# Designs tried in a protein design run: peptides against a protein of PDB entry 6EJA. Part 2

Target 1, 276 residues: chain A of PDB entry 6EJA
Amino acid sequence: VEYMPANPVRIAFVLVVHGRASRQLQRMFKAIYHKDHFYYIHVDKRSNYLHRQVLQVSRQYSNVRVTPWRMATIWGGASLLSTYLQSMRDLLEMTDWPWDFFINLSAADYPIRTNDQLVAFLSRYRDMNFLKSHGRDNARFIRKQGLDRLFLECDAHMWRLGDRRIPEGIAVDGGSDWFLLNRRFVEYVTFSTDDLVTKMKQFYSYTLLPAESFFHTVLENSPHCDTMVDNNLRITNWNRKLGCKCQYKHIVDWCGCSPNDFKPQDFHRFQQTARP

## One batch from the design tools (peptide; made by RFdiffusion4, then SolubleMPNN)

Design b1_p8_2_s1
Fold by OpenDDE base, seed 5:
Structure b1_p8_2_s1 (fold): chain B 276 residues (1-276), chain A 8 residues (1-8)
Amino acid sequence: as target 1 above (276 residues)
Amino acid sequence: TSFHGEGD
């Protein structure tokens, strides 16, 4: 038995991709594609081959577009947030794409529900925002994420410049950088000129992997705080044994982990994984 | 989360 909403939500999927893994991207795209949704793809400025491949796909589907601007991003870079924020603005300015939810995706993470289940669920809770928190000690989270440290993205490196203070009166939160945000909240983040949004955009422009904390923090301190749901409805291919070896020290002045990309044999989980 | 500290 599946609930069929009368006015199903339409999703804007934002894909941030890089490298030469065109086949992997194609497989993921096929797994998540639906005619009623929208797909906005950013290809790293340095990934010209992949960009050409993605452009070809966008010409075949009217609901697939590629960002006309392209950023050169690094793992953990603050510019990733800029990518999301600019894509949000673009999507809000696309009057011909009436999307209701913003969902980011990569090859390392998938929604844990089928399309029908996801749409049904989001249609029922269309006024909510879904972000997964770390679920641990907040002070420890701040320390381990380096939120009390100032970082500068420059020359393909995240330089740690020194210590900084968390803005007073702000309840910092974070966790997963995979989120499901409703259009109303995206509008708020994009166009609000209040002190919260302004200060947080500035603060997180010098933050290590800001997408893991920016939206959580903004939401929880905003007038939209009551819409927070501590769940991102994702399955991530985490293997900390392999992914947590401080392997990014050459790029970031901090030790971190990364999820493993899904293999072709793992793609079935997008369609078959049960509700969390 | 993606980070675990300076050198843990």
Scores: peptide ipSAE 0.136, ipTM 0.807, DockQ to the pose 0.438
Fold by OpenDDE base, seed 2:
Structure b1_p8_2_s1 (fold): chain B 276 residues (1-276), chain A 8 residues (1-8)
Amino acid sequence: as target 1 above (276 residues)
Amino acid sequence: TSFHGEGD
């Protein structure tokens, strides 16, 4: 029998979607939807058809909202972090949505637990933040991520402008861009005016693949550093052989990898028990 | 979308 917490956490799921994959989104949504959680969906500014579809969904469910603002994001672009940060601010300002955890999702990365298991686990560890580190040499990570390079997102391209130095006194870390963050840390990231948050927001506004490192770095250098758990509780459909071909050099002045979307048959493993 | 840097 699964343990049922007395005060179960409620999760704000943030989905950043683009393209024409309305059917795929629908399948994913059905797999992750629960009446007790909240869903905040950002649709790329260029994906008007998808936006219309998502709006229809949001009208059918009271706990589903669509961002009134829309950004044009690119693979590896700094604007993805901006999207997350703005969504965090929005969610904190939604007083009628008492969420406890922030979780970002895509079709390529699902939680490894059922809803009940996830809620039970997070309810037990509600003061922790879950970020998966790269698990290798940090200097190598910095080089491979291009953190010592300055990038500018402009005209749907990530331009490499030159070299830069890591800010003094900052211990850089990173790994997965899929994370589980508690509300308290999200509040810190959103509203803190300390030197760390201010400096890192500026630094990462010119960073490639910023979501893979920003939250790790901020957390580990913050007063909340002792709340980090090196696990994001995710199953990511990584296939390095297929995903690591520098296939985005036409968009980014850098080489990178991408995970694969889960196949339709995989959705059954993550379906919620309590669905409408 | 998720990604992973591989370098120059």
Scores: peptide ipSAE 0.106, ipTM 0.825, DockQ to the pose 0.568; fails the geometry check
Fold by OpenDDE base, seed 1:
Structure b1_p8_2_s1 (fold): chain B 276 residues (1-276), chain A 8 residues (1-8)
Amino acid sequence: as target 1 above (276 residues)
Amino acid sequence: TSFHGEGD
């Protein structure tokens, strides 16, 4: 018998999709859809066919919306954070969608729990934020992520401009770019005018794949730091043999890894732990 | 994590 909370949390799922991932998106959508949650989908500006398909889905479900704005995103681009931040703002302005948690997803990422388990868990820990840290040497993390380098997203490329220093007094952290954030923290990130949020938004606008570090860093240095849980309650289809070939050098002046979309043959991995 | 450095 599963625990049923008296006041179950409602989740805003944010999906950032691109290309021809219609089948993958449909599969994931079917896996995560529930009438009590909300789904906000951003489709890459260049993915018009996918956009049309997603619009069709949004017309079929009252709790599914598509961003009226669309960004042209690139792998590792700083604009991904902008996409999340804008979607957060939009969701906070949707007064008819009383969501309690913000969860981002992609076709390469699935929750490790059933909906009921996830809702029960989050309802019990609704004041917490769930971000998975890298769990290794932080200095090494900074070097490998290029956080001490300045990047500029321009002309569908992440240009390395030079070196930079981590802001003084800031404890940088990161890991997975998949997170579960409570509404209160999202409000803080979205509307706070304190030095931390302002400085970090500026800092991470010149950062490679900033979503892997921005929310971790902001949270850990904020008044909400005691709400952090080092777990994102999900798995990512990491296959570093396939995804870590420096295949994005033509787009990013840095080498990195990308997760793979889940395929039917990958389902056995759902019970395994994945590296951030 | 995604990135692993300037090169392979």
Scores: peptide ipSAE 0.131, ipTM 0.803, DockQ to the pose 0.454; fails the geometry check
Fold by OpenDDE base, seed 3:
Structure b1_p8_2_s1 (fold): chain B 276 residues (1-276), chain A 8 residues (1-8)
Amino acid sequence: as target 1 above (276 residues)
Amino acid sequence: TSFHGEGD
């Protein structure tokens, strides 16, 4: 029997989807939907058919909304962070949606817990933020991620412009681009005018797949640093043999890996993954 | 992490 918290947390699920994720989105939606949570869906500007489908769903559920703005994002593009940041701002301005946690999802990553388990866990640790670090040498991480390089997203391409330095006094960290952030930290990221947030927003606007590092770096260098938990409570369908082929070199001036979308047969892993 | 080098 799962513990039932007296004041269960409510989750804002943010889904960033494109046309190829139609079936996966339907499966995910069925798996994660609950009347007490909120779902904010961004559909890529180019995915008009999917957008119409998602709009139809949003009209059927009062706790499902679609972003009125739509970005054209590319793999590894800096605009993905912009999508999350704008979604965070929107969600904070939705006074009728009292969410406690921000959780991003895609077809390639799922929470490792049932809804009841997740809610119970987060309700117990509602003051914490959950981000998974890379667990490797930091210098190697910077090098592999190209964080010491300046990139510009333009014309559906991430152009490498040159070298750059990590800002002084900043401890860079990162890993997974899947995170569970409490409302307080999201408020800080969204509205703070301190030097850290200002610098990092600027820095990561020229960064490859910035969501893998931005929130880690901001959190760890912020007054909220003691709230970090090195776990994102996710199952990621990684297949390095298939996913690390430098297949995105035509889009970004860098080589990268990508996880595979979950298939129905992959869901059995939810029961096999160890709890944090 | 997603990236693994310059890929040159």
Scores: peptide ipSAE 0.117, ipTM 0.810, DockQ to the pose 0.436

Design b1_p8_2_s2
Fold by OpenDDE base, seed 2:
Structure b1_p8_2_s2 (fold): chain B 276 residues (1-276), chain A 8 residues (1-8)
Amino acid sequence: as target 1 above (276 residues)
Amino acid sequence: TSFHGAGD
């Protein structure tokens, strides 16, 4: 028996996609689509074929939109955070889309709950934000993430320019770049002009893997700090046996690791009460 | 895609 809330939350799903993985995207989309939610899709500027495919999908569903702007992003690039921040602003300006939660998705991360379970859960905890922390030594995390290093995204590369200091008075945290954020916090991040948000946006514009730390750090140092839940309700397909192979040193002046995408057999459609 | 830093 599933609890059905009287005022169920509506979710804005943000998908940042690239390449030619149209079939994979289609499979994921079918698995997560619900008429009561909203889907905002950014296609990499270089992925024209995929963009055409996604546009076709958006024309078929009224609750699916494609970003009119497109960024060229790279693995670990600071521009990924810019993409999220801009999409958040867009979504807040869409008065016809009354969403309650912001959720980012990719083929490498899948919700652990069915749609009904997720909606029920978030409806109960609609004032909370869900970010998974690394759960280890924070100083080590900072070093491994290169947060004390200055990076510049240019010419499809993340250039390491030198060392930098963490801003004074800021407790840095991070972990997963998959998060569930409530509208109130998204509004804060988007429109606040306080010193925290302003400085962190600047700081993370020169940060490697910014989405893994920006929202954690902003939240924990903000007036909304008591709303944090150390759980992102996701299953990430990490291949522990392979470990870290520094797969992207050709793109970034740093060692980073990426989880594997889910295989087709790993995808299970959300159990939904109403499916198209 | 999600990532994790591992150092220089």
Scores: peptide ipSAE 0.093, ipTM 0.831, DockQ to the pose 0.571; fails the geometry check
Fold by OpenDDE base, seed 1:
Structure b1_p8_2_s2 (fold): chain B 276 residues (1-276), chain A 8 residues (1-8)
Amino acid sequence: as target 1 above (276 residues)
Amino acid sequence: TSFHGAGD
């Protein structure tokens, strides 16, 4: 028997898309679309064809909007965090969209639960934030993520400028760049002028893959720290054989792994496999 | 994401 909440949460899904991923986006959209949720889509500034396609979709659904601004993002770029932060601000300013949760998605990461299950779960835990941590040695995580390194995004490249220190008094954490954040925490991140948020925004402006760590770190060091849940309720298509070949070295002065987009043949995993 | 190589 599925639990039906009396006051079901409504979700703002934020999609950051680029390139020629029209088919992947269409599949994702079909999989996650529901009339009670909201969809805010950012299309890379360079992806004009995709932008036109997404605009067409947005015209068909009242609960689908496209960002009027567009950033040119690169893999691992600090600008990805800027994209999320600006999207959060936009969504908070949309008074006609009463969303309760912010969820980012890509073609490489799906919710592990059905819509009903997800809504039921989040409705029960509406005061919580769901961020998946790396679950390993934190010092090693910092080193491997390059958090102790200073990066500059410029000319479609992430330049490694040198070493840096983690700010004093800050417990750094991170892991997945896919998160489920409640509106209250999003408001805090967006509008707070406290030292934590201010410093972290500055710090992560020069960070490689900042979305994998920014929200974790801010949350755990904030007055909202008790709302942390170490789970993002997702499955990601990790194929290290394909995704861990330093394929982005030409873009980033670092080597890393990236997940692969789900293909139709991979969909069976949604029901059978939990996120490792 | 797991980084390697240049970050080691």
Scores: peptide ipSAE 0.025, ipTM 0.693, DockQ to the pose 0.402
Fold by OpenDDE base, seed 4:
Structure b1_p8_2_s2 (fold): chain B 276 residues (1-276), chain A 8 residues (1-8)
Amino acid sequence: as target 1 above (276 residues)
Amino acid sequence: TSFHGAGD
């Protein structure tokens, strides 16, 4: 029997989906849905069929909403961060949804904990933020991520414009683009007008795969830095043999790896545990 | 995500 906290946290799940993830979305939704949580779904502007399907679901569940705005995002696009940031703002403005944690999910990622375990854990550590770092040489990470390069998202392409410098005094970090953020930190990111947040939003608006390092970097350089836990409580289906073939080179002036959608044969890995 | 090749 799992421990039930006296004041269980409620989670806002943000799902960013596109047409090719229809089946995976259905599986994930069934796996993560709970009446006590909230689900905010962004469907790519180009995925009209999926949008209609998701709208139907949202009408059936009071705790499921679809973004009234839709972006056309590309792999590695800076607009993905914009999607998250706008979703965060929307969720903070939804006064009827008293969520405590923000969790982003894709069809290629699952929480490693059951709902009860996750809620129990987060209820105990409700003041913490969970971001998984790369665990490598940071200089190498910067180079490989192209953080020292300037990118522009335009015409469904990430154009590499040139080199840039990391802002002075900023300790850059990153890793997983899957995170668990508490409401307080989300409020900070959304509404703060301090130099850090302002500069980082500007910096990452020209960044490749910004979600993999924006929140890490902001958190670690913010007054909230002591709340960081180097764990995102996720399992991602990584298969480098399949995902590291420059499959997105046609839309990004960079070559990177992408995770794969989970398949039934991958489910055995869900038995893995990772604690902070 | 791990990038390779194009950064050099």
Scores: peptide ipSAE 0.024, ipTM 0.691, DockQ to the pose 0.362
Fold by OpenDDE base, seed 5:
Structure b1_p8_2_s2 (fold): chain B 276 residues (1-276), chain A 8 residues (1-8)
Amino acid sequence: as target 1 above (276 residues)
Amino acid sequence: TSFHGAGD
């Protein structure tokens, strides 16, 4: 028997899109759209055609909005975290959108559950936050992620400037850049002025792929630490043969693997899970 | 994301 929540949670889906992935975006949108949820879409500043298309969609649905601001983001760029943080602030200021959970999505990642299953699950665990950790040696993670290195995003490049120290007293964690965060924690991240949030925002403004670690680290060191669930409920299209060729060396002074965009032929993989 | 090479 499936659980039916009496007070179902409503989800704010944040979509960060770029390029000419109109078809893929349309597929994703159709797959996740529901009248009871909210959709906030950021289109890269350089993707004007896509922006026009997304605006057309937003005019057709009252629960779909496009960010009035647009950032030029790069793979691995610190500005991606800024995009999420600004989106969170915007969503909290939208009093007409009573969302309970924040979920980020891209063309390379899908929720693994149906809408009903997802809503039922989150409604049962509405006080929890879902972030998937790396699941390996933490020291190795720090080294491989370059968290002990200082990066500067400038001129569409992530420049590695040198070494840095991780702040004392902070338990660093991370893994997936896909997360499910409850409104309470989003409020904390957005409005808290404590030393943790302040220092971490500063620290991660010079971090490579900050979204893979920022929220994990903040959560685990915060008063909300007991709400951590090591699961992001995602299906990610991983093909390491294609995604692990240091393809972003021209953009980032670091080599890494990235998930691949979903293609129509990849739909059969929606029963499998993978994480960054 | 899994990083390699340049970090070592």
Scores: peptide ipSAE 0.024, ipTM 0.688, DockQ to the pose 0.390

Design b1_p8_2_s3
Fold by OpenDDE base, seed 2:
Structure b1_p8_2_s3 (fold): chain B 276 residues (1-276), chain A 8 residues (1-8)
Amino acid sequence: as target 1 above (276 residues)
Amino acid sequence: TSFHGDGD
């Protein structure tokens, strides 16, 4: 018997989806859906068929909504951060959705725990933020991520414009682009007008795959720095045998790799007790 | 992480 918290946290799941994989999305949705949580789905502006499918789902469930705005994003694009930030603002403005945690999801990275376990865990640590760090030399991380380079997202491409300096006084960190953030920190990121948040939003608007570093960097340099837990509670399907082949060089002026999507058989690792 | 350098 699993411990049931007296005041269980409620989670806002943000899904950023694209393409034509409606069946895959449906399978994932069934695997993660719970009546007590909230689901906010952004569909790429170019994915009209998928958008129609997602709208149908949203009409069937009161706790599922689709972003009224849609962005055209590319892998590694700075616009992905914009998508998350805007979704955070939207979710904070939804007074009828009292969520406690923000969690982003994709088919390539799933929570390692069941819903009950996740809720129990987060309910115990509701004041913490969960971000997985790279766990290596930071200077090397900066170089490999291209954080000292200026990028511009334009015409479905991430253009490398030149070199740049890391803002003075900022300790840069990063790692996984999958995170679990508590509402308080999301509020800070969304509404703070301090120098840190302002500068970092500007800095990361010209950053390659900013979601892997923005929230880490902001958190660690903020008054909320003591709330960081170096764990995102995820299972990432990295195929280490394949190594890095720079497979995104056609859309990004940088060498990038991505994890593999989970296969249908992998869904058994994360099954909800209450499914639609 | 997803990136490993500029490819040079």
Scores: peptide ipSAE 0.118, ipTM 0.816, DockQ to the pose 0.399
Fold by OpenDDE base, seed 4:
Structure b1_p8_2_s3 (fold): chain B 276 residues (1-276), chain A 8 residues (1-8)
Amino acid sequence: as target 1 above (276 residues)
Amino acid sequence: TSFHGDGD
């Protein structure tokens, strides 16, 4: 029997969806939906059919909302971070949604725990933030991610403009772009006017897939640095043999990898456990 | 991580 906390945390799930991911989204939604949580869904500006479908879902559930604004995002685009940051602000301004944790999801992700397990765990560690680091050589990470390069998102393309230096005094880190952030840290990221947050928002507005590094870097260099847990409590279907073929060169002036949608034969991996 | 370099 799972422990039931006296004051269970409530989660704001942010889903960023696009294209023809209707079936995958439906599967994920059914898997993660709970009446006590909140779901805020952003649909790509170009995905009108999907948007209509998501709107229909939002009308059926009082704890599901769709962003009134929509961005046109591309794979690896810096605008993905803008999407998260704006959604964070929106969620903080929703006084009728008392959420305790922010969790981002895509159609290719599944939590590794049941709702009861997740809630129990987060209720116990409600003061912590969960971000999975790359766990390798940091210099290599910087090179592979192109963090020392300047990129501009324009005309549905990430243009490489040149080289840049990492800001002095900043310890850059990153890894998974899937994270669990407590409300306190989200408030800090959203409303802080300190040099760290200001500088990092500027820096990462010209960064490839900034969500893989922004929150890690901000957290580790912030007064909240002691709240970091190196775990994201989820499974992503990675197959690098298939997903790392530099298939996005037409969109990004860099080579990258992408996760695959889960197939029924992949579901056995959901039995894996991860703890901080 | 999602990226592996320029042309790698």
Scores: peptide ipSAE 0.120, ipTM 0.804, DockQ to the pose 0.449
Fold by OpenDDE base, seed 3:
Formats: structure tokens, sequence, C-alpha cells
Structure b1_p8_2_s3 (fold): chain B 276 residues (1-276), chain A 8 residues (1-8)
């Protein structure tokens, strides 16, 4: 018998999608939709057809909204973090959506638990934040992520401008760009004017794939550091043979690996994989 | 994502 919480958490799912994710988005939406949760969808500025489709969905469901603003994002671009940060602000300003957790999703990552399991789990640990760390040497992580390099997103390209230093006194961390953040921490990130949040927002505005490190770093250096759980409750479709081809070298002055979109036949893995 | 550097 599954635990049924008396006060179940409600989740704000944030989806950042582009034109290539039309079918995947529909599949994901069907898989994750629940009347008690909220869905906030950002469609890339260039994906007009997808935007029209998503708008149609949003008109059919009261708990589905589309961002009125749209960014043109690129792989590895700093603008992805801006998208998340702005969506967080929007969601906090939606007083009619009492969400407890912020969860980002894409076609490459799914929650490994059923909705009931996820809600039960998060309801039990509603004061925690779930971020998966890289689990490697920190210096190596910084080097491989290019965190000690200054990047500028311009003209649909991430330009490497030069070297930079990690801010003094900051312990950098990161890993997965998939996170489960409680409302309290999202409020902190959104509205805090302390030196940490201010500096990190500035620092990560010139960072490659900032979402993989920003929230980790802010959380671990914040007064909320004791709320971190090194687990994002996700399953990622990794195929390094397909994902590690430097396929983004044309838009980023760096080379990296990316996960692959899930296919229908991959769904069985959700049932086979579990994380603590 | 796992980066492997520029030129690697």
Amino acid sequence: as target 1 above (276 residues)
Amino acid sequence: TSFHGDGD
C-alpha cells in the first residue's frame, strides 16, 4: 500500500521545448499530466508551429500555461538559465497556482517514479532540494565544464572570450541540469539580493550550460545548504556513442556530450531503474 | 551533459 499524504505537494512542471520536440512533448505531457499539478511551457522563439500547438493545449487545460515571452535558446547557451529564472519569477507571481516544487523536464529526462510515488516522496521531503552532483573531482569538473572560461551568447553562438576565475569563497558544484527545487529555495533565488545570488547570476550569465551548475552552486553556498539532496530522481537516456560527437561545436566554442531523446521503447527503463 | 574540452 502506497503512502497517501494528507497534504500532497503540488508540482510546477516547467518545460522548455523547441520544434524538434513536438512528438516527444505530446508523449511527455500524457505521461506527466495530472489535474493537481501545474505546467508552464516555454516554446523557443523560432518554433512558431510548436507554439501554436502548445497554445491549443493550454486553452484546453486550466493548469497549463505558456510563457508570454519567448527566447531563442541554443544548446549550452546562457539564455537557458535566463529562461528558467524568468519562469520561476512568473510562477511565483501566479498567486492562483499554489505549487510546492519546481521541476524542469525535457524529452531526454523523465522522473523515475510514478506520479503517486513522486508526490508521496516529495510530500515527505518537502523542505529538501534535489540536485544531482557530478560525483567527480571538483577541479576536473570546473575544467571540463569550462567554468573557468568566459562565454558570451551572441548571434546564436557561445563565444569563448577568455579565462576567468571562480569567485572567491564560492564552492562550485554541479552535474545534472535536471532539478527538483522547493518553492522556498526558488523564492530565495528569485528575490534574494544577497551577495551570493547577485554574484552568481552575473557569473552564470557568461557560463556554458549554466543550469548544470548554477542552482547547485547557489544552494550549497546559501543558508539553505542543508536542504540539498544529491539525487534528482531522474532517468536519463544516455548513449555516449550518439551523444558525444561534438555535435554542437558549430554553435559552442566547446565540445561536450548530450543525452538522447527518449523513444517509446525506452519507457520500460522507467520501471526498472530506481534511485534512493 | 559531460564536456570533454575544446579539441578533445
Scores: peptide ipSAE 0.034, ipTM 0.741, DockQ to the pose 0.394; fails the geometry check
Fold by OpenDDE base, seed 1:
Structure b1_p8_2_s3 (fold): chain B 276 residues (1-276), chain A 8 residues (1-8)
Amino acid sequence: as target 1 above (276 residues)
Amino acid sequence: TSFHGDGD
């Protein structure tokens, strides 16, 4: 028997989608949809067909909204963080959506737990934030992520401009770009004017795939550091054999990996693999 | 993690 909390948390799911992945999105949406949660969907500015499809979905469900603004993002682009930050601000301004947790998703990522399990778990630990760390040598992580390099997103490309240093006194961390953040921490990230948040927003605006590190770093160096849980409760279709071929070298002045969208034949991998 | 270096 599943534990049923007296005051179950409500989740704001943020979906950042692009291309022609309408079928994948539909599958994921069906898998994660619940009437008690909220869904905020950003569609890439260039993906007009997908945008039309998503708008149709949003018209069918009162708890589904589409961002009125749309960014043109690239893989590994710093603008992805901007997308998340703006969506966080929007969600905080939606007074009619009393969400407790922020969860980002893609077509390559699913929650590990069922809705009931997830809600029960988060309701018990509603004061915690869930971010999965890389779990390896931090210096190696910094080097491989290019965190000690300065990048500029321009003309649909991530240009490597030069070297940079990690800000003094900051303990950098990161790992998965899939996270579960409580509302309080989202409020802090969104509205705080302290030196940490201000500095990190600036720092990560010139960072490769900043979502893999920004929230980790901000949290661990913030007054909310004691709320860190090294787990994102995710299952990702992560296949490095297929996804680590420097396939984005034409877009990013760096080599990286990408997960694959879930296909029916990949369902057997559920509950087996996690994105590092 | 996604990245693995510059051409590595």
Scores: peptide ipSAE 0.112, ipTM 0.803, DockQ to the pose 0.466

